# Designs tried in a protein design run: peptides against a protein of PDB entry 6DSZ. Part 54

Target 1, 361 residues: chain A of PDB entry 6DSZ
Amino acid sequence: NYVVTAQKPTAVNGCVTGHFTSAEDLNLLIAKNTRLEIYVVTAEGLRPVKEVGMYGKIAVMELFRPKGESKDLLFILTAKYNACILEYKQSGESIDIITRAHGNVQDRIGRPSETGIIGIIDPECRMIGLRLYDGLFKVIPLDRDNKELKAFNIRLEELHVIDVKFLYGCQAPTICFVYQDPQGRHVKTYEVSLREKEFNKGPWKQENVEAEASMVIAVPEPFGGAIIIGQESITYHNGDKYLAIAPPIIKQSTIVCHNRVDPNGSRYLLGDMEGRLFMLLLEKEEQMDGTVTLKDLRVELLGETSIAECLTYLDNGVVFVGSRLGDSQLVKLNVDSNEQGSYVVAMETFTNLGPIVDMCV

## One batch from the design tools (peptide; made by RFdiffusion4, then SolubleMPNN)

Design b1_p11_5_s3 (from b1_p11_5, 3 letters changed)
Fold by OpenDDE base, seed 1:
Structure b1_p11_5_s3 (fold): chain B 361 residues (1-361), chain A 11 residues (1-11)
Amino acid sequence: as target 1 above (361 residues)
Amino acid sequence: SVARSDGFSLR
C-alpha cells in the first residue's frame, strides 16, 4: 500500500504579520491554498508553531485587534465565501485554533467581480468590508456585545471597483476605492453608516486617475489619506494634499503587491511582476505647529527577489517574500548595497514544487 | 436598499 502522502502546497497566495499567538510574539502567517502556516519570528529565524487546514482556498487573510483583545484575531474568507474569525489559544503544550465566528457570506444574486474577492478591515475594527459582487459592498459589523454578526449589503453605484481600502483617522468608517467607468478610472471615498446601512459622501474624490490604477494603500496618521499605484504613476491624496510621481523604473513591470514597513506609513515595499523589490518613501515636512505633511514621494530599487504574490515586513529589515510562481524567500534589507548595487540578501529560500494537482482517483 | 442579513454566528 503506497500511502501517497499528499504533497503539501508550497505556492504562497497570501501572508500577514502581526501578534496572533500572543501580544508579545511577532508572527508570520502564510496561506498556501487551503493550508495556513503559523510561525513565530525570532532572532534565529522562523519557528513553526501550527499548521491549520481550511475548508477551501484562502482568498482573504487579515489580522485585526478589536478593542479589549490582548492579541490579534484572524479573519479568513475562502474562495467559496466561507468566512471565519480565528483565535490562537495555547495551554501548556496544547495549541488550539478557536473559531470565534463563522458563516457563509455568499449572495444568491450578484455578478462575481472580475478583480476577485476583496476583504478589508476598518483600522478601528468597527467593521469588515467585502467586495464580492459588482455593485455590492458587504459589511460585517464588529460588535463585541453581539453574539451574532449580522452581515448586510450596501448598494455601490460604481459597478467596477478595482481595489478598496478603509482609510485611517476617520470619525466614521471610510472606504477609498479605485473604480472604472466609460470615462476611465477614478478614486472615490464613502463613509459607511452602520446605523442607516448606507454610504454617505466621503471626504474627497479624484476623477481621471491613471488608466491602469490598480491598487489603493491606506496611509496611517500622521499623513492619512491614500496612495494610488498605477502602471506609470504613484499618487498620494488625503483631501488637502495631492502629489504624483511617474518614475520611469516602474514602467518596466507592473507593481502587483505592497506592504507597509513603518507603522507611521513613511515607507512601503513594492513588488513587481519581474521580482523587483522597491521601497516607496514618503518624505515628511514638519510644520511649525507640529503637524506632519507629505513633502515628496520617492521610489528606490532595492534589488531582485522571487516574483512576489505577497510581501510582509517582519522586523529588523527582514522581509518575507511570498511567491506563487517561484520559491518564497526570507530576505534581509541592508543599508549599504553590495557590489552589484543590491540592498537585498536572501537569508532563506522555501522551495516551490508547483501546483498540487488533486488527482481524484 | 434592502440590507440582506446573512447569518454570521459568533460562538
Scores: peptide ipSAE 0.039, ipTM 0.625, DockQ to the pose 0.031
Fold by OpenDDE base, seed 2:
Structure b1_p11_5_s3 (fold): chain B 361 residues (1-361), chain A 11 residues (1-11)
Amino acid sequence: as target 1 above (361 residues)
Amino acid sequence: SVARSDGFSLR
């Protein structure tokens, strides 16, 4: 009887930062297949708090803070469409992860999207949106007064959605998405009516974006709008202002992940398929009326890391690089470059032992 | 179109 002690997964497939354990704690949450790891970020590094086994591969992991919650809740969706909302509770030394809500969101009818599962949360916590199947957008209303969350589907005319986010600063929940049709890739917005359970026309659209436009970043106020990342270009649009840059340096490798550095959306980390780490900067212009507009976009090469599946800015220039293909890292961003022109210094490396082939014997 | 509600149970 060989008791093969199943090695724990080491490949990272998601990470998120927020205040999950308390209002005061800064947490790093790491998804490793079916395993959730919870850390507190300290001056001494990552302090492990708890590990949680999930009933399936984590496909979506998002922190959100409903109105009147003191700390963030965690939404998880698995690759088998098991959804839950988790809360951290500590009572003395006893740590519990409480399931506030759970359910299976699998539809009986629908083609699973080839671009995988997308899960997003409205910045005002009015709903969760799920793109699970082509031509469907699932909505989970987040009503505090309802003890039962009732998911519903809205038909999406755009069958080939590449990426989708909720926008900031919208009176109604508003999605922005990149989609592909026979004419190319386009960006569109829709308002989501919870009352009527339908899409209304959104504030703006942009037809004929870059053919390889692959990611949407929702930009918080004061800028608002969205950043669209392609293979050759980075564009900003908010309905009133459009800006595009095509820095030659991003053409060398596909950008595959991003993370917001500043709460106001002035800076973003970008990671590419070669492990290059970039800073995207949004330069502000203050108008005479006190409005803030985007002046320019700039991309700076910071250095090289492991190939990021996900990035998370922690604090004080420390970044977690979650890697699926290589070793995950904690890296420090410096103000000054080294002799090689790199602003990145590796602080800690987490060995990736590769995919555990479950030999079901 | 009847929106099929998949019920989430809040516990």
Scores: peptide ipSAE 0.032, ipTM 0.629, DockQ to the pose 0.030
Fold by OpenDDE base, seed 3:
Structure b1_p11_5_s3 (fold): chain B 361 residues (1-361), chain A 11 residues (1-11)
Amino acid sequence: as target 1 above (361 residues)
Amino acid sequence: SVARSDGFSLR
């Protein structure tokens, strides 16, 4: 019996930071195909806690904290539409990953979207939203009193959704999305009615955004609204204010991932297809009434890393660069640049041995 | 391994 020690996957396809092991611990969670790796972030670096084999390739991995939970729960959706909600449980030295919920969210009828699976969670944890198929938005209500999570579909008139997020600070769960039609790309919002199981008109829309607008970032309060990232431009909209910038430096390569640095949405990391790392800054203006508005947007080149599939800010200027094509990295962001003008220093490199294709023998 | 607890199931 040759125990072919199946080499562990090394290519990263997702990462998230939060408080999964406890309320106090800062965790890094890494998705490597069918494997979930859980780390505690310490002053000495990443401490491995546990790795978990999943029932399929991880397509969505999001941390969320429902009302009255002391720590974050983990939502996972696989490429085969298996959904679960996971909880970390420790009892002395015994560590268990508990399945709080599980199910299959596959529809028998629908065209799988060309842009793949999108999974999002409402910031107030009222629902999970899934864009799996063209012209459908699946809702999973997160009601604690319901022993059965019943998913349902809402019809989207917009068949070609590029990206979608839930907005912050909305009385009802509200989605913001980029979509494409024959006239170009546009941004629209919808309120999600759990009661009526339909979309209501959202607070705002922006027609004729940049033709290559590819990502939506929901901005927390006090700014609210969304950032739309294109090939040539970055735009902000919140219903009352629209602002666009077109910094020449972003035209050289497509931005492919982002991560929020500050809880208030003042800074975001951006990664492009050349491995350039940027900081997007939201400049604040305080109004006389105490309201906070966006004054300006600024982009700064920080340096170069491995080509990021995903980025996550940890703490103290440390960033995890999850790479699918290259080595993943822990990098330090410095206040001062080096002799080459870079603010980025590699702290640790995680060798990528390439995608292990499951050869079904 | 993922432990199953008495929880709600997605149907």
Scores: peptide ipSAE 0.037, ipTM 0.555, DockQ to the pose 0.042
Fold by OpenDDE base, seed 5:
Structure b1_p11_5_s3 (fold): chain B 361 residues (1-361), chain A 11 residues (1-11)
Amino acid sequence: as target 1 above (361 residues)
Amino acid sequence: SVARSDGFSLR
């Protein structure tokens, strides 16, 4: 009996940081195909807490905290459109992952989008948004009084959405997205009406962005608005202020992932296809009235890591680099550069054994 | 182990 110990997946396809196990614990959650790994971040490093088998390959993994929850809940969507909301529950030594909600959100009709599944959560936890199919935006209302989460679709006129996020500080849930049409790539905003189940005109749009604009970053208050990442440029827009930079250093390789460092959105990590790690800095200007506006954008090269599929800032300058193609890493960001000019030091490396080839025998 | 369901369905 050759017990083929099915090697556990090691390639990382998602990571998120938050307070999932308790209000006080800082957690790192790592998605490895169908497996969810839960860690507590400690001064000594990552402490493993639990491993969870999911209903399929994890496509979306987002932490969110509804009003009156003490800790974060976890939204997961699989590649087969199984959605769930998970809660961590500890009772003495017994650790359970509770499924608060579960269902399949697959539509019978729709073209699966070429840019894959996108799942986003409104910062005020009013809804989950899903871009699964071209020309459709699925909404899952997060109503506390409703024991049944009923998803619905809103038709998007824009058939080729590249990326989408919910904006911060909006009275109504508002999406910002990059889309492509025959004239190029554009940025648009829509308010989502839960009542009418339709889109209303959003606060702003930006036509004719960079042709390779690929990512939207929603910026929290006090800045608000969004950052648009391209191949050659980084732009900021909040309806009133527009700012663009074209740092030559980002042209060398495509930026593929990002993560917010500061809660106020003053710094972001950016990772490219060569494993270069950047810091994007939002320089503030304080007005005489006490308002904070964006003065400038700056990009700094920090160093080199494994090619990131996902990045997450933990604490104290420690970053988890989730890699699909290489080894995942814990890295330390230093204030001073080393002799090679790098601000990045590898603390721990997690071996990637590559894809599990399911040989169907 | 798969997450335990408390019986809530997403439709």
Scores: peptide ipSAE 0.044, ipTM 0.781, DockQ to the pose 0.042

Design b1_p11_5_s4 (from b1_p11_5, 5 letters changed)
Fold by OpenDDE base, seed 5:
Structure b1_p11_5_s4 (fold): chain B 361 residues (1-361), chain A 11 residues (1-11)
Amino acid sequence: as target 1 above (361 residues)
Amino acid sequence: SVARSEGYSER
């Protein structure tokens, strides 16, 4: 009897930071295929709290805090379209992960999108949005009393969505997305009507963005709007303000992930396919009326890490670099560069044993 | 807003 000790997955395919275990605890949540790992971030490092097996490969993992919750809830979508909302509950030494709601959101008809599953949550927790299939946007209304996640589809005229986010500070839930058509790539916004189950015209659009525009970052207040990341350019738009930069340094390798550092959206980490770590900075201008506007965008090279699949800023300049291709890392961002000009120091490295080849014997 | 301590600051 060869007990094939099923090696635990080590490749990271998602990470998120928030307050999941309590209102006070800072958590790092790591998705490794079907496994969810939950850590508490401490001054001494990462303290493991719980590991959870999921009913499939984790495709989406997002923390959100509905109005009147003291701590974050976790939305998970699997690659088999099983959706759940999870709550952490501790009673003495007993730790339970409670499923508050669940559902299967698979459609019988639809072409799975080539760019994979996108899942987003409205910042005001009104809905979850899912891009699962070309030409469809799935909406899951967030209702506290509903144990069954019900979803509906809205037709998208834009068949080739590249990335999508919910915007901040919108009266109605508003999506911003990059899409491709025969004329190139474009940015568009839609308001999502829960009542009518349709899209209304959003506040703005930007036609003919960079051909390789690949990511949307929703910017919180006071700036609002979105950042669009391409191969050659980074642009900001909020309906009234437009800014674009084309720093030569980002052209060397494709940016593949991002994470917001500051709650006000003044700084973002960017990771590229070479493992370079950047800081994107939003320079503010305070107007005489007390309004804050975007003055400029800047990109700084911080250093090199493992090739990030996901990034998350923890605290005190510590960043978790979740890697699928290499070892995941905890890194420290320093104020001063080393002799090589790097601001990045590896604190801890987590060995990636590579893909578990399921040898079906 | 969760205030996070800054470990990296622009010079």
Scores: peptide ipSAE 0.013, ipTM 0.483, DockQ to the pose 0.065; fails the geometry check
Fold by OpenDDE base, seed 4:
Structure b1_p11_5_s4 (fold): chain B 361 residues (1-361), chain A 11 residues (1-11)
Amino acid sequence: as target 1 above (361 residues)
Amino acid sequence: SVARSEGYSER
């Protein structure tokens, strides 16, 4: 009996930070295929807490805090459409990951989207949204007492959704998405009615965005709105304010991931296909009436890392670079650049052994 | 929201 100790997966396909183990602990959660790794972020580095085997490849992993919860819950969706909401529970030395709710959200009818699975959570925790199939948006209402995840579909006229997020500061849950049609790529918003199980007209739209617009970032209050990232341009829109930049430096390689640094959405990390790490900066203008508007957008090159599949700002300028193609890293962002103009210092590197080739001997 | 300390700040 060769117990082939199946090497644990090392390629990172998702990462998220929040307060999962306690209200006070800062956690890093890392998805490695079917494996979830839970760390506490400490001054000394990452402390491993628990590893969890999932019943499939993790496709979506998001932390959220429903009203009245002291700590974050974890939403996971697998590539086989198994959804769960997980809670961390510790009793002395005993650590349990409790399934608060679960369900299979697979539809019998639908074309799986070629751009993969997208899962998003409303910032006010009213619902989870899933883009699984072309022309469908699945909604999972977030009710406190439901152990069974009930879902329904809303028909989406836009068949080719590129990316979608829930917006912040909306009275009703509102999605913002990039879609493609024969005329190009566009941004649209919809309000989601839980009662009527339909879309209502959203607050704004932007037709004819950049042809390679690929990502939507929902911006928290006070700015609100969304950032649209393309190959050549970065645009902001909130219904009232539009601003676009086309920094030449981003044309060199496609931006593939992002992460919010500041809770107020003033800074975002951007990673490209060459492993370049950028800071996107939202400059504020405070008006005399106390309204905060976007003055400008700026992009700064911070340095080079492993090619990021995902980025998570932890604390104190420490960033986790989750890599699928290369070694994952903990990096420090410095205030001052080195002699090479880099603000990035590698603190720790996590060897990626590549895909577990089942060597069928 | 727990305030995160800035390790990188704009000058």
Scores: peptide ipSAE 0.006, ipTM 0.442, DockQ to the pose 0.065
Fold by OpenDDE base, seed 2:
Structure b1_p11_5_s4 (fold): chain B 361 residues (1-361), chain A 11 residues (1-11)
Amino acid sequence: as target 1 above (361 residues)
Amino acid sequence: SVARSEGYSER
């Protein structure tokens, strides 16, 4: 009788921060293949609260707060297209993860996109958007009373979407996406009509962005708009203002993940394929009319970490570095650099044992 | 214990 102790997965494939356990708790949620780990962020570090076995590999994990909810809900999509909305409930010492809604969003027709699954949530919680298949955008309307997640598809003319986000501050749900065609890479926006189940023309577009433009960051108000990250450049566009920087330091390795530090979108962490950690800074300019505009973009090298699959700024300069290829870390960002010019100090390291080879015996 | 401290500031 070989007791194969089922080794738990250690490679991180997603992480999110929010208020899932309560309105007051700051949580870190970590996806490790089929496992969801829930932590409370404390002054003493990460306190484990619950581990949850999911019905499949987690492909999308996003926190969102519908109007009238006191705490965040969790959207999960698996690699097998099972979707759910989860709620944390605690009654004394009893901790339950409640499925508020579920559904399967797999299509019988369509080719899975080569760049994998993208899942996004409208900032006003009107819908979830999914890029699962080329030439299709799947919409899940968010309704509080529905236990069954219903979805519909809208046809995308743009067959090769690289990345997509919902924009902030839009009257209608508006997506911004990078796509590739034979002429290069471009940025486009669409409004999503839930009523008509179609795309309307979005507020802006930008043709001929950098050839290696790979990520879209939606910027919250007061700036609005989006940041487009390439191999050589970082650009901002909001329909009225365009800014581009090409800092030589980002050319050395591809930026692969990002996380917003400030609620107003003034700062973002960036991680590259070499484990370098950057701060992207949005410099504010206040106009005489009281409007806020972006003055400049700046990138600063903070230091080196494990190669991030995902980043989450927690609080007080503490960052979780979720790694798939290496050890995950809690790191501290210091105000002052060390003698090597690094602002990063490792606080805790979580050993990655690599891929579990399921030996089917 | 991971002591939280003041974080990086751009200032």
Scores: peptide ipSAE 0.016, ipTM 0.498, DockQ to the pose 0.046; fails the geometry check
Fold by OpenDDE base, seed 1:
Structure b1_p11_5_s4 (fold): chain B 361 residues (1-361), chain A 11 residues (1-11)
Amino acid sequence: as target 1 above (361 residues)
Amino acid sequence: SVARSEGYSER
C-alpha cells in the first residue's frame, strides 16, 4: 500500500494576524487552498499550533472580536459559499477548533461577480457583508447565540462593485465601495439598516475617481474615512477632508495588496505585482481642540520581496509576505537602509512547490 | 529563529 502522502499546499492565498488562540497570544493564520495553518508569533519565530482542513478553497478569512469575547473568532467563506465562524479552544494539550456557526450562503439566482468573492466584517461586529453576485449585497447579522448563519440580500443599484469595506466610527454599519459605470469609477457610501433590510444614504460620495481605482482601505479613528488606491493615485476621503497623491513610483507596477501596520491607521504596507514593498504614511495634524486630521500622504519604497498575494504586519517590524506565485517570506523592516537602499531583510523563506494538481483518480 | 527587535518607524 503506497500511502501517497498528498503533497500539502504551499501557495498562500490569504493571511491574517490577531489573537485567536488566546487574548494574549499574537497569531498568524495562513490560508493555503483548503488548508488553514495557525501559528503563535514568538520572539524566536513562528510556532506551529494547528492545521485545519476546510471543505473547500478558502475565499475569505477574517478575524473579529464580538462584544464580550475574550479572543478573536475566525470567519471563513469557501469558494463554494460555505460559511463558518470558528473558535479556538485548548484544554491542556488538547486543541480543538470549534464551529460556533455555519451556513451555505449561495443564491439560486445571481451572476457571480467577475472580481470574485468579497467578504468584510463591520468593525463593531454588527454584521458580515458579502459581495458574491452583481447587484446584491448579502448581510449576515452577527448574533452570539446564532448557530445557523442566516443571511439576507440587499439590492445594489451599482452592478459592478470593484471593492468594498465597512467604515470605522459610524453610528450605523456603513459600507464604502468603488464601483464602475459607463461614466467611469466612483466611490459611494451606504448605511446598512438591519431592521429594514435596506440601504440608507451614506455620509459621503466621490464621483469620477481614477479609472483604475481598485482597492478601498477603511481607516480607523481618529482619522476615519477611506483610502482609495489606483494605478496612478492614492486618495483619502472622510466626508470633510479630501487629499490625493500621485507618486511616480507606484505607476511602475499595480498595487495588489495592503495591510495596516499601526492600530490608529497611520501606516499601511502596500505590495505590487513586481514584489515591491511600500509604506503608505498618513501624516497627522493635531488641532487645538485635540482632534487629529490628515495633513499629508506619503509613499516610501521599503524594498523587494516575493510577489505578495497578501501581507500582514506581525510585530516589531516583522512582516509575513504570503505569496501564491513565489516563496512566502518572513521579512524584517529596518529603520536604516542597507548598502542597496533597502529597508527589507528576509528572515525566513517558505518554499512554494507550485499548485497541487488534484489528481482525480 | 525570527529575532524580534525594533522595526521600521517614522523618524
Scores: peptide ipSAE 0.015, ipTM 0.501, DockQ to the pose 0.046

